# Peptides against a protein of PDB entry 1ZZD, part 5

Target 1, 109 residues: chain A of PDB entry 1ZZD
Amino acid sequence: FQVVNPYLLRDLVDLGIWDEGMKQYLITQNGSIQGLPNVPQELKDLYKTVWEISQKTIINMAADRSVYIDQSHSLNLFLRAPTMGKLTSMHFYGWKKGLKTGMYYLRTQ

## One batch from the design tools (peptide; aimed at target 1 G85 K86 S89 M90)

Design b1_p15_2_s2 (made by RFdiffusion4, then SolubleMPNN; from b1_p15_2, 8 letters changed)
Fold by OpenDDE base, seed 3:
Structure b1_p15_2_s2 (fold): chain B 109 residues (1-109), chain A 15 residues (1-15)
Amino acid sequence: as target 1 above (109 residues)
Amino acid sequence: MLKELEELFKKYPLE
């Protein structure tokens, strides 16, 4: 799987902000552009990494899909710094939203 | 991650 969107660099070049400094920034930030003040918010939203996507949103999407299928699709969650409390909340939220199965994979950064 | 980024950077070399 690709962690960094291959189109990100293209858009950075198109913005005219691609340089050695930007390159080093991306390396240190694991491909994230969320902290860049000179990047439009639209692009930040578009290029959120798997670690930056709301887990709640992922669960909602999974629940929506599960309504029309026999079993829920595998739910893969990526958490930067999960706590037991957060994990428990996610499980309960998934249950509340009608997920037929729990998390299949849990990944941490 | 680093390897992936390096491959991408090759497609967009700095001038």
Scores: peptide ipSAE 0.028, ipTM 0.542, DockQ to the pose 0.014
OpenDDE base, seeds 1, 2, 4, 5: peptide ipSAE 0.027, 0.027, 0.014, 0.023; ipTM 0.423, 0.567, 0.358, 0.481

Design b1_p15_2_s3 (made by RFdiffusion4, then SolubleMPNN; from b1_p15_2, 7 letters changed)
Fold by OpenDDE base, seed 2:
Structure b1_p15_2_s3 (fold): chain B 109 residues (1-109), chain A 15 residues (1-15)
Amino acid sequence: as target 1 above (109 residues)
Amino acid sequence: EVEELEELFKKYPLE
């Protein structure tokens, strides 16, 4: 059973990095961002503890907005490209304040 | 939560 964190999806959308390549990455990695380079460990640990949804649900939610991106090329960029890793790190560090807001939301609901 | 996330996805369509 493959699952993805719904709050992770929200944050990826808000960061503007949610696309077909990211969707395929999550599907391939069972909803995990653990393999993304230069992502702070605290964020990886955070998303290990949040409730997860099925990959089927992810596909249904993203169906109306899906665009084609070459899967293999996109995966290589996310997993192995140093430049992409640096950009990913910048996005997550920049979104840290937003994640704090998200944590507050999780505690209230 | 799922419904809210779907609305969020509609707000930020892929281009």
Scores: peptide ipSAE 0.039, ipTM 0.498, DockQ to the pose 0.029
OpenDDE base, seeds 1, 3, 4, 5: peptide ipSAE 0.038, 0.032, 0.000, 0.034; ipTM 0.565, 0.516, 0.247, 0.592

Design b1_p15_2_s4 (made by RFdiffusion4, then SolubleMPNN; from b1_p15_2, 7 letters changed)
Fold by OpenDDE base, seed 2:
Structure b1_p15_2_s4 (fold): chain B 109 residues (1-109), chain A 15 residues (1-15)
Amino acid sequence: as target 1 above (109 residues)
Amino acid sequence: MLEELEELFKKYPLE
């Protein structure tokens, strides 16, 4: 199970490039837009900031999760049983804590 | 779980 950052989706929609192809691309690329040539660099840089988020802050957003950060991937969270409600809460919590983009990619175990 | 992902995408429907 994969969840893409809702703020990323918003931005892609605002750019007018959100379509079925983009959706499939995100799925296959684990939510990453870094390889897309038609996405402004500033947007790519914006979502790169996810890597700068304090791991302590991220860990505290949920009861049980695993966090993975890689140069080729944005912030990845691994939860056992995520719900939309929980995901929303996590994003809002991150926002309140000053996170720029919040959670980028979520995967269940 | 896929249903929840679909709900997320529903907020950003394709034209």
Scores: peptide ipSAE 0.045, ipTM 0.490, DockQ to the pose 0.023
OpenDDE base, seeds 1, 3, 4, 5: peptide ipSAE 0.022, 0.030, 0.017, 0.037; ipTM 0.487, 0.535, 0.387, 0.539

## One batch from the design tools (peptide; aimed at target 1 S54 K86)

Design b1_p16_1 (made by RFdiffusion4)
Pose (drawn by RFdiffusion4):
Structure b1_p16_1 (pose): chain A 109 residues (1-109), chain P 16 residues (1-16)
Amino acid sequence: as target 1 above (109 residues)
Amino acid sequence: LIEFYEEVLAEYDDLY
């Protein structure tokens, strides 16, 4: 099979750019839209992959919501070019933010 | 030890 994010999908049709220079590009690009030549910046900002969102924001939003969480939450973490140093900063950052769950799975590469 | 980790965090703050 193969299906595109329906919200991203609606928007590409609404711009008529859902030509084949898309369904194909999208799959051989991990489903990323940054650096597509013909897509508005607003769409680029709205449809970031998790790999394109700073794990800093991920951790901050987790800290924000956590004061309302009686227990904890499964905080999966995503790193692009993973070094031991970046991982260390990610662990400490979540640690100093007071999180109960600093990391569920680490998804990488 | 916490100061060390603050230095590591300053270096790798973007968390990408």
Fold by OpenDDE base, seed 3:
Structure b1_p16_1 (fold): chain B 109 residues (1-109), chain A 16 residues (1-16)
Amino acid sequence: as target 1 above (109 residues)
Amino acid sequence: LIEFYEEVLAEYDDLY
C-alpha cells in the first residue's frame, strides 16, 4: 500500500491544502506534488520522487562518491521510458565519469 | 572512439 511521507503531510496541512481531494491526488500521482499549482516551488524541490530526480545527476553524485571509497557501490537508476539507446548512453557516461563497475539496477515506472 | 562517445552523450542529454 502507498504511504504518504509524513513530513510532506505535515507541510501540506500547514499550508491548509490537505483534504480528501489532495489525498486522492497524491495517490493517483504516485506521491508527486510537482503538478500542484498551490504548492511553493521550494516544497516541490524538496519532495521530489525518485522518478523526478535527474538520473544524470544521480550518476554524477555516484561518481563523486566513488572518489572517496575503495569498493564500488551499486547504483539504482529510475527511468520512466528506458530505451536501449538511453541505457547504452548511461553506461558509457558512467564509464567516462569513472564508475568502477557497471553495477546498475534499472527500475521502471 | 571520441566521435562515438559524442554520439552517446547526445543520447544521454535526452534524459531528465
Scores: peptide ipSAE 0.024, ipTM 0.366, DockQ to the pose 0.516
OpenDDE base, seeds 1, 2, 4, 5: peptide ipSAE 0.018, 0.018, 0.021, 0.016; ipTM 0.373, 0.371, 0.370, 0.366

Design b1_p16_1_s1 (made by RFdiffusion4, then SolubleMPNN; from b1_p16_1, 10 letters changed)
Fold by OpenDDE base, seed 1:
Order: sequence, then structure tokens, then C-alpha cells
Structure b1_p16_1_s1 (fold): chain B 109 residues (1-109), chain A 16 residues (1-16)
Amino acid sequence: as target 1 above (109 residues)
Amino acid sequence: MEEELDEILEKYSDLV
């Protein structure tokens, strides 16, 4: 079950390309608009799904939040095809960035 | 699926 981002929906409506076909496309593509040729690159960059965003960026954001959080917080990472090397790198990168938690959750499609 | 990264790393530590 995938819910369309309401802001994405708005922007697609504003572009005049929103219809039932587009809705179905988004559902089948798990919310990704990267493959749509009639969507501006700016919107593609704006509406990257959790699977399309760099996990390094997510870790950086989590590290930034950790500056203001006293208690450890969990971090969710999303990988379509995780490799052991990638997982290891992510773990140690998070550690190096000073995350106050070692509790990383790996989510896969 | 959801798994804890630390558990994964521990399980496959020999592959690191």
C-alpha cells in the first residue's frame, strides 16, 4: 500500500499531468517519478523516494539531529539491494559522524 | 523486511 505524497500530487496537478494513469503509474513505481519524461528534473530531485535518496545523506541528517537529542534515537536506512560492504560502510560512517545510537534499522523492498 | 544493522554486522562479521 503506497500513498501518494500530497505535495507531489499538487505539483503534478499544477503541471496538468495528473490523471488516473499517472496515479496508477506512481502506485506501480512505489511513488517514483524518476522515469517520467514529462516531469521537470527539479521535481524529480525534490520528490526522490526513500529508496532513491542517498543513505549517506540520511545518516548526515540523523547526525545533525543527534546534536540536539540527549537520548539515543533509531535510524532507518533503506536499501533495495544491500551488500555487506555497503552495510558495513554505512554503520561505520554513522559511527564516525557521532551518532548517539548504534540502532540502525535496515529496510528492504 | 526490517533488521537491525548491528545484528547484521555481527552475523556477518567474518565477511568484513
Scores: peptide ipSAE 0.019, ipTM 0.334, DockQ to the pose 0.058
OpenDDE base, seeds 2, 3, 4, 5: peptide ipSAE 0.016, 0.006, 0.005, 0.005; ipTM 0.332, 0.281, 0.283, 0.247

Design b1_p16_1_s2 (made by RFdiffusion4, then SolubleMPNN; from b1_p16_1, 10 letters changed)
Fold by OpenDDE base, seed 5:
Structure b1_p16_1_s2 (fold): chain B 109 residues (1-109), chain A 16 residues (1-16)
Amino acid sequence: as target 1 above (109 residues)
Amino acid sequence: SLEEAEKILEKYSDLV
């Protein structure tokens, strides 16, 4: 089941590039606009999918949230092509950032 | 606009 971000759709319509071809492109690309040449980089950065955000950035965001949370919270990570080395690096990086809870759930594609 | 986008989504239910 695929859902397109309604704000992304709005911006594509405002750019005047929304049509049946664009719809099919988004379906084929799982919502990614990174490959579109006629979209400003600022919008590409804004609408990165969960598969396009670096896991390091996700860990940093989780660490930032932890400052405001009294209890340990779950950390969910998304990896397209996980390797044991990458998983180990992520684990220790999370530890270094002071995350109270290790990796709770890993999703792959 | 967001309103326009919502109207488009009504036509393309597979995207919601």
Scores: peptide ipSAE 0.037, ipTM 0.445, DockQ to the pose 0.014
OpenDDE base, seeds 1, 2, 3, 4: peptide ipSAE 0.018, 0.029, 0.025, 0.013; ipTM 0.345, 0.430, 0.361, 0.270

Design b1_p16_1_s3 (made by RFdiffusion4, then SolubleMPNN; from b1_p16_1, 10 letters changed)
Fold by OpenDDE base, seed 4:
Structure b1_p16_1_s3 (fold): chain B 109 residues (1-109), chain A 16 residues (1-16)
Amino acid sequence: as target 1 above (109 residues)
Amino acid sequence: MEEELNEILEKYSDLT
């Protein structure tokens, strides 16, 4: 199933660009609005899908969480198209941030 | 976690 963010829906309606075509577009694009030329960049930045969020940011958030917990936590990373370069960068960046424990999940689109 | 990352690296070693 696919769920459209209700706040995104509201904003698209407010912009006056919501219609059946837009709905079908979002379904086809797995909820992404990044390719829409008539949507302000500010909204694109706000409504990134899990596949579009910087993995570096996700790792940072995980590292931040570890400061406030006394047990291992899970880390979920999402890559649309993993490459050796991306995986290597994630590995060493995670290591640099001190993510030594916990369970690591890699999801691909 | 490092071991898990290494396993992933091995799995996708053919991707560039």
Scores: peptide ipSAE 0.019, ipTM 0.364, DockQ to the pose 0.088
OpenDDE base, seeds 1, 2, 3, 5: peptide ipSAE 0.006, 0.014, 0.014, 0.013; ipTM 0.282, 0.360, 0.275, 0.273; seed 1 fails the geometry check

Design b1_p16_1_s4 (made by RFdiffusion4, then SolubleMPNN; from b1_p16_1, 11 letters changed)
Fold by OpenDDE base, seed 5:
Structure b1_p16_1_s4 (fold): chain B 109 residues (1-109), chain A 16 residues (1-16)
Amino acid sequence: as target 1 above (109 residues)
Amino acid sequence: DLEKLEEILKKNSSLE
């Protein structure tokens, strides 16, 4: 099972947005709030998971390199528990950052 | 799923 960060729960309750729908969303997203609307970016930054930070850093580096080449380097990402939501977010972020080549290798743990 | 949540948040959120 997974446990939601108690401080995150507190903040969501304080925002008045905690309900059964939010609970189910967090379960499906492994506790990520990055995709939630009407949540301040500061709060999203505060509760970034290690996986989200790492993946975004890798994607940012790849995007920076893509400035100098016609195609992006092969991108290898690791997911502990891949979900459709996470995969979509990764692809979207890569696209948003201007990657010319999609993810080549997906590794799971 | 996200659309459902967005609808809920629009009703309950006082944030920007």
Scores: peptide ipSAE 0.020, ipTM 0.323, DockQ to the pose 0.032
OpenDDE base, seeds 1, 2, 3, 4: peptide ipSAE 0.016, 0.000, 0.014, 0.000; ipTM 0.379, 0.175, 0.350, 0.222

Design b1_p16_2 (made by RFdiffusion4)
Pose (drawn by RFdiffusion4):
Structure b1_p16_2 (pose): chain A 109 residues (1-109), chain P 16 residues (1-16)
Amino acid sequence: as target 1 above (109 residues)
Amino acid sequence: LEFEDDVEEEPSEKYL
């Protein structure tokens, strides 16, 4: 099979750019839209992959919501070019933000 | 300790 994010899909049709220079590009690009030559910036900002969102924002939103969480939450973490240093900063950042669950799985590479 | 990442931070309001 293979299916595209329906919201991203609706928008590409609404611009008529859902030509084949897409279904194919999208798959051989991990489903990323940044640096597509013909896509508005607003769409680029709205459809960031998790690999394209700073794990700093992920942790901050987790800290925000956590004051309302009686228990904890499964906080999966995604790192692009993972170094031991970046991981260390990510653990400490979540640690100093007071999170109960600093990390569920680490998805990487 | 400062945070290190390959991606720049963005405010939480953008993802609410």
Fold by OpenDDE base, seed 5:
Structure b1_p16_2 (fold): chain B 109 residues (1-109), chain A 16 residues (1-16)
Amino acid sequence: as target 1 above (109 residues)
Amino acid sequence: LEFEDDVEEEPSEKYL
């Protein structure tokens, strides 16, 4: 069950480009706005989907947070086409960054 | 071992 990000919805409404066509577009694009020509790049960068952001960045952010929290943080990774090489490299990268829990969930497209 | 990702890291992502 996919729900449109409420902030994205607001911003699209504020841009005056929200309509039924846009809604259907987002559904077909799994929430991606990267292909929209009438959306500022700043918003495209802000509203990257999990499939459009480097999981390396996600790991980096998780590692950074882990320094300041006692409770283990869950890490969900998203791969379009997982391979053993990717999984291995991501696992070792997380390890290198000092993640205690590592990957909690792997999601594939 | 080099990180193998589906998506390349973008410079703007450091501000997320």
Scores: peptide ipSAE 0.157, ipTM 0.698, DockQ to the pose 0.595
OpenDDE base, seeds 1, 2, 3, 4: peptide ipSAE 0.129, 0.146, 0.142, 0.139; ipTM 0.684, 0.692, 0.693, 0.686

Design b1_p16_2_s1 (made by RFdiffusion4, then SolubleMPNN; from b1_p16_2, 8 letters changed)
Fold by OpenDDE base, seed 1:
Structure b1_p16_2_s1 (fold): chain B 109 residues (1-109), chain A 16 residues (1-16)
Amino acid sequence: as target 1 above (109 residues)
Amino acid sequence: MEFLDDVPERPIEEFE
């Protein structure tokens, strides 16, 4: 099931663009607001879906945190269209960054 | 592992 992000809802209301049409748009777009021309880029950056977030950045952040934990992160990665080449690159990138676990779960759209 | 010594310098396929 789908749940509306209450903070996104608030910001869309504050912009004066929240209505039934916007609600249906979000449902159809699986929560993405990237295609909305009347939404500021700042909000588009803030409310990226998991499919719109840089996985390289996620790996970097995990690597940065890894020095402060004894065990390992259950790092999950999200790819819209995974390929063997991309997966291999991501695994080696994570390995080079010192991650003990480069990919706990892979999620695909 | 010997296979780890052959890690490419650049990604086989770019990812974001």
Scores: peptide ipSAE 0.118, ipTM 0.584, DockQ to the pose 0.058
OpenDDE base, seeds 2, 3, 4, 5: peptide ipSAE 0.062, 0.053, 0.055, 0.054; ipTM 0.521, 0.501, 0.474, 0.503

Design b1_p16_2_s2 (made by RFdiffusion4, then SolubleMPNN; from b1_p16_2, 10 letters changed)
Fold by OpenDDE base, seed 5:
Structure b1_p16_2_s2 (fold): chain B 109 residues (1-109), chain A 16 residues (1-16)
Amino acid sequence: as target 1 above (109 residues)
Amino acid sequence: MEFIDDEPELPISLFE
């Protein structure tokens, strides 16, 4: 069950590149547009999938906003191939960044 | 401790 981001769909339509082939491409690429040559880089950056974002960046953003929110809500992290080393490093990195809570959800593909 | 990030795997280009 694949759902295309409605904003992405709109932007692709506005670019005039939306068609059945594009739809099938997105399905096969799990929503990624990074490999599309005719899509502006700004849109590629905007519509990065969770698997295309540095988790370090996610942790940084979480740390930055932690001063403004109650971190009762868990941080979601996404790794295609998690290892104990990666998990440990993420945990300690989050700690070093001053996250109020070490609780996070790990998602794998 | 050094952070070990996961390098994103990009899809194949339409022209590849």
Scores: peptide ipSAE 0.060, ipTM 0.365, DockQ to the pose 0.186
OpenDDE base, seeds 1, 2, 3, 4: peptide ipSAE 0.015, 0.022, 0.019, 0.012; ipTM 0.364, 0.396, 0.433, 0.404

Design b1_p16_2_s3 (made by RFdiffusion4, then SolubleMPNN; from b1_p16_2, 8 letters changed)
Fold by OpenDDE base, seed 1:
Order: C-alpha cells, then structure tokens, then sequence
Structure b1_p16_2_s3 (fold): chain B 109 residues (1-109), chain A 16 residues (1-16)
C-alpha cells in the first residue's frame, strides 16, 4: 500500500495546492514534487525521493556514522541507471571512506 | 526531470 508523507501533505495544504489532482500527480510521480512549478525550491529540497538524493552524500553519511557501529549497517544505494564504472567507483569510494559494507542492496529504476 | 549523481561514472583506481 502507498503511504502519504503527512508532513508533505500538510505543506501542500498550507500552500493551497492540495486537491485530488495533486494526489493523483504524486501517485504517478512516485512521490516526487520536483516537477511542480508552484512548489518552493525549499520544499523541493526537503522532500526529495531516494532517486533524487546524491548517493555520494548517502555514502558519506554512512561513513560518518560507521565509526559508532560495531559490526556494520545495511547501506542501500539507489541508482536509476547503474554502470560498471559507477558501481566500481562507489565501492572503492565507500571502501576508502572505511565502510565495512559499501552496498547491501542496490536498487535500480 | 533528470538528476545527475555526483558519483563519477568512471572507475577509480585502487592506487589513486
């Protein structure tokens, strides 16, 4: 089942742009609001989907917290169009950052 | 809308 982000819903209501059309739009866009012209950039930056977040940033954040984790953590990465070069770079980058688990699951679109 | 990941597409060398 689909779960609506209640904070996004509230902000869209506060903007006065929440209606059945907006609901259907979000469903068709898999939750992305990046294509909405009437949504402020600040909210677009806040409500990024996993496909709109820098995976390098995700790796960095994972590396930053890894020093406080005994064994490891299940780092999932999301690439719309993975390539061997990109995956290799991500693995070595994560390794150089000290990640024990550079990639638990790779999700593609 | 296309988002470009800031991770290089070229493989990095183990020696770099």
Amino acid sequence: as target 1 above (109 residues)
Amino acid sequence: MEFIDDVPEEPISLFE
Scores: peptide ipSAE 0.015, ipTM 0.441, DockQ to the pose 0.071
OpenDDE base, seeds 2, 3, 4, 5: peptide ipSAE 0.014, 0.011, 0.010, 0.015; ipTM 0.433, 0.430, 0.424, 0.446

Design b1_p16_2_s4 (made by RFdiffusion4, then SolubleMPNN; from b1_p16_2, 9 letters changed)
Fold by OpenDDE base, seed 5:
Structure b1_p16_2_s4 (fold): chain B 109 residues (1-109), chain A 16 residues (1-16)
Amino acid sequence: as target 1 above (109 residues)
Amino acid sequence: MEFIDDVPELPISLFE
């Protein structure tokens, strides 16, 4: 089932833009607020969905954390339109960054 | 809004 981010909900209420229409919009957009013109950019940056976050950044953060763990991350990567080239690039990039496991799960839309 | 992933795509020919 889908769960609304309670912090996002609060902020939208505080902005005075929460209503049934907004609720339906969020459902239709799978939680994304990037397309809303009446939402401040700061909130758009704060409430990015997994599909709106740079996967390169995700890999970098994983690499940064890897020095503090003995095992490897169960790293989830998200691609809307995966290709062999993209997958290969991600694997090699992760490897070059020193990740023990480059990709545990690939999520696609 | 459309997003472009910043993970570079390597040519497949480099690995074939």
Scores: peptide ipSAE 0.030, ipTM 0.489, DockQ to the pose 0.043
OpenDDE base, seeds 1, 2, 3, 4: peptide ipSAE 0.020, 0.026, 0.023, 0.017; ipTM 0.472, 0.431, 0.439, 0.422

## One batch from the design tools (peptide; aimed at target 1 S54 S89)

Design b1_p17_1 (made by RFdiffusion4)
Pose (drawn by RFdiffusion4):
Structure b1_p17_1 (pose): chain A 109 residues (1-109), chain P 17 residues (1-17)
Amino acid sequence: as target 1 above (109 residues)
Amino acid sequence: DEFLETLDEESDADELY
């Protein structure tokens, strides 16, 4: 099979750019839209992949919501070019933010 | 204490990508 994010999909049709220079490009790009030559910046900002969102924001939003969480939450973490240093900063950042669950799975590469 | 301060500075400066 293969299906595109329906919200991203609606928007590409609404711009008529859902030409084949897309279904194909999207698959051989991990489903990223940054650096597509013909897509508005606002769509680029709205449809960031998790690999394109700073794990800093992910941890911050987790800290924000956590004061309302009686228990904890499954906080999966995503690193692009993973170094031992970046991982260390990620762990400590979540640690100093007071999180109960600093990391569920680490998804990488 | 110095080790934890260093970790604090490094973690604040890192965008965690």
Fold by OpenDDE base, seed 5:
Structure b1_p17_1 (fold): chain B 109 residues (1-109), chain A 17 residues (1-17)
Amino acid sequence: as target 1 above (109 residues)
Amino acid sequence: DEFLETLDEESDADELY
C-alpha cells in the first residue's frame, strides 16, 4: 500500500487543501503533486517523487559521494519508459563522472 | 549528452498516474 509523506501531509493541511479528494488524488498519482495547480512550485520542487527527479542529478550526487568512499554505493535509477539510448547515455555519463562502479539498479514504472 | 538531456526533460515534465 501507499504511504503519504508526513511532511507533505502537513504542508497540504497548512494550505487548507487536504481532504478525501486530495487523498484519492495522491493515491491515483502515486504520490505526485506536480499536476496540482493550487500548490506552490516551491513545494512541488521539494516533494518530487523518484520518477520526477533528473537521473542526471542522481548520478551527479552519486559521483560526488563516491569521492569520500572507497567503493561506490549501489545506485538506483528510475525510468518510466527506458530506451536503449537512455540506458547507454546514463551508463557512459556515470563512467565519465568517475563512478567507481558502473553498476546500478534500474527500476521502471 | 542528447539522450540524457532528453531524460531530464521528461523527468521534469512527467506526471505520475
Scores: peptide ipSAE 0.017, ipTM 0.363, DockQ to the pose 0.099
OpenDDE base, seeds 1, 2, 3, 4: peptide ipSAE 0.015, 0.020, 0.017, 0.015; ipTM 0.367, 0.385, 0.386, 0.357; seeds 2, 3 fail the geometry check

Design b1_p17_1_s1 (made by RFdiffusion4, then SolubleMPNN; from b1_p17_1, 11 letters changed)
Fold by OpenDDE base, seed 2:
Structure b1_p17_1_s1 (fold): chain B 109 residues (1-109), chain A 17 residues (1-17)
Amino acid sequence: as target 1 above (109 residues)
Amino acid sequence: DELEEELTLQAEASDLT
């Protein structure tokens, strides 16, 4: 099962755009609202799914945490459509940022 | 499906608050 952000649902209701069509849209888009023209950009930024967050940013956050530990925590990356090129780039970027532990978990949509 | 059911339940709860 998938858990939907309850605050997102609240905000959609507050906007008055929640209906059967919106429900079906969210189902087909796996919770993403990025493609909706009637949603303010502020909400789109707030409710980015894990698939929409820059993986580079995630790596940066992991690198920052690694400064305070002996071994880097396991890094989880989320990709909608991983390619060999993308995976390679992420590995090298992680190395460049000083991660002691490479990518441990790769999750795909 | 299961996701649709959950969305329905959550939306109903949100609408009441």
Scores: peptide ipSAE 0.027, ipTM 0.437, DockQ to the pose 0.014
OpenDDE base, seeds 1, 3, 4, 5: peptide ipSAE 0.024, 0.024, 0.023, 0.022; ipTM 0.376, 0.413, 0.390, 0.370

Design b1_p17_1_s2 (made by RFdiffusion4, then SolubleMPNN; from b1_p17_1, 11 letters changed)
Fold by OpenDDE base, seed 5:
Structure b1_p17_1_s2 (fold): chain B 109 residues (1-109), chain A 17 residues (1-17)
Amino acid sequence: as target 1 above (109 residues)
Amino acid sequence: MEELEELLREAEESPLE
């Protein structure tokens, strides 16, 4: 399920690059702007999609949140091309970071 | 893709809502 970020739209308009071509590009790229050469890197970093964020970063964020709650919340992980190696690494890293549950919801694109 | 197209169209009409 995809959600359009209104702030991203605003910034693209402010850059003067919003047009029908850009609209179609975003549709085909599932909202990603990472491949656009005319977009500043700062904006690319700001508007990463769920598929573009490091899984390690997501696990770290979940671990940080778990410090303040009695029970760990469910963790959603997104992988474009999951491999057994990646899955094993994620499970091991999550355990190492002290996640209280093994409930990892794996979603693929 | 069709759903995203509709969402983008709606966002373009009111991007700051």
Scores: peptide ipSAE 0.016, ipTM 0.348, DockQ to the pose 0.015
OpenDDE base, seeds 1, 2, 3, 4: peptide ipSAE 0.014, 0.015, 0.014, 0.009; ipTM 0.364, 0.354, 0.324, 0.279

Design b1_p17_1_s3 (made by RFdiffusion4, then SolubleMPNN; from b1_p17_1, 12 letters changed)
Fold by OpenDDE base, seed 5:
Structure b1_p17_1_s3 (fold): chain B 109 residues (1-109), chain A 17 residues (1-17)
Amino acid sequence: as target 1 above (109 residues)
Amino acid sequence: MELEELLKKEAEESPLE
């Protein structure tokens, strides 16, 4: 079952917008607050779901980790609407950033 | 080099987000 992030819950309560309707909204949106007009952008940036984080950012983070280990960790990528072009771009970008392995796990929503 | 070039072209046509 889905559990609301307790820190997100706190911030929504502090904004005075937490109610049963908001709870149901988050459930239907898989925890995303990106579509809420009454939430500051800084909170939207803070509480991005795995589907909303830039793939470049994820690859950069993986590359940063690889500096400290002999082999790169397996990379998990999340795409709402994957295309062959995006997959090719991710592979190329990962290679360009010096990832030591080509093990990319693709997850789709 | 050949594969890298193909991947580069594809990346330019469909930039990573």
Scores: peptide ipSAE 0.018, ipTM 0.345, DockQ to the pose 0.425
OpenDDE base, seeds 1, 2, 3, 4: peptide ipSAE 0.015, 0.017, 0.016, 0.013; ipTM 0.283, 0.291, 0.330, 0.290

Design b1_p17_1_s4 (made by RFdiffusion4, then SolubleMPNN; from b1_p17_1, 13 letters changed)
Fold by OpenDDE base, seed 2:
Structure b1_p17_1_s4 (fold): chain B 109 residues (1-109), chain A 17 residues (1-17)
Amino acid sequence: as target 1 above (109 residues)
Amino acid sequence: SAVEQALLEAAEASPLE
């Protein structure tokens, strides 16, 4: 069950671009607005989905959490199209950032 | 090792964003 982010809905309405076509577009794009030409870049940056966030950013956040918590909070990564090269890069970067444990769970779309 | 070198080369060919 997919629900549109209520804050995103508000901002799209304020821009005057919300309609049934936009709703259907968001459903087909799993909530992403990155491909819309008439949306300001600032809003695109604000409303990135979990699949569009930088892998380095996610790893950095996990490393910051690891200072205060045990393995109970695992590293969770989201990739639309994982490749062996990207997975290897994530492992090396995680090691460089000093994560206590490696990647525990990978979600794919 | 040869395995480690191959993994490193694969990582360099696919940098993170």
Scores: peptide ipSAE 0.037, ipTM 0.510, DockQ to the pose 0.363
OpenDDE base, seeds 1, 3, 4, 5: peptide ipSAE 0.028, 0.029, 0.033, 0.036; ipTM 0.477, 0.477, 0.424, 0.513

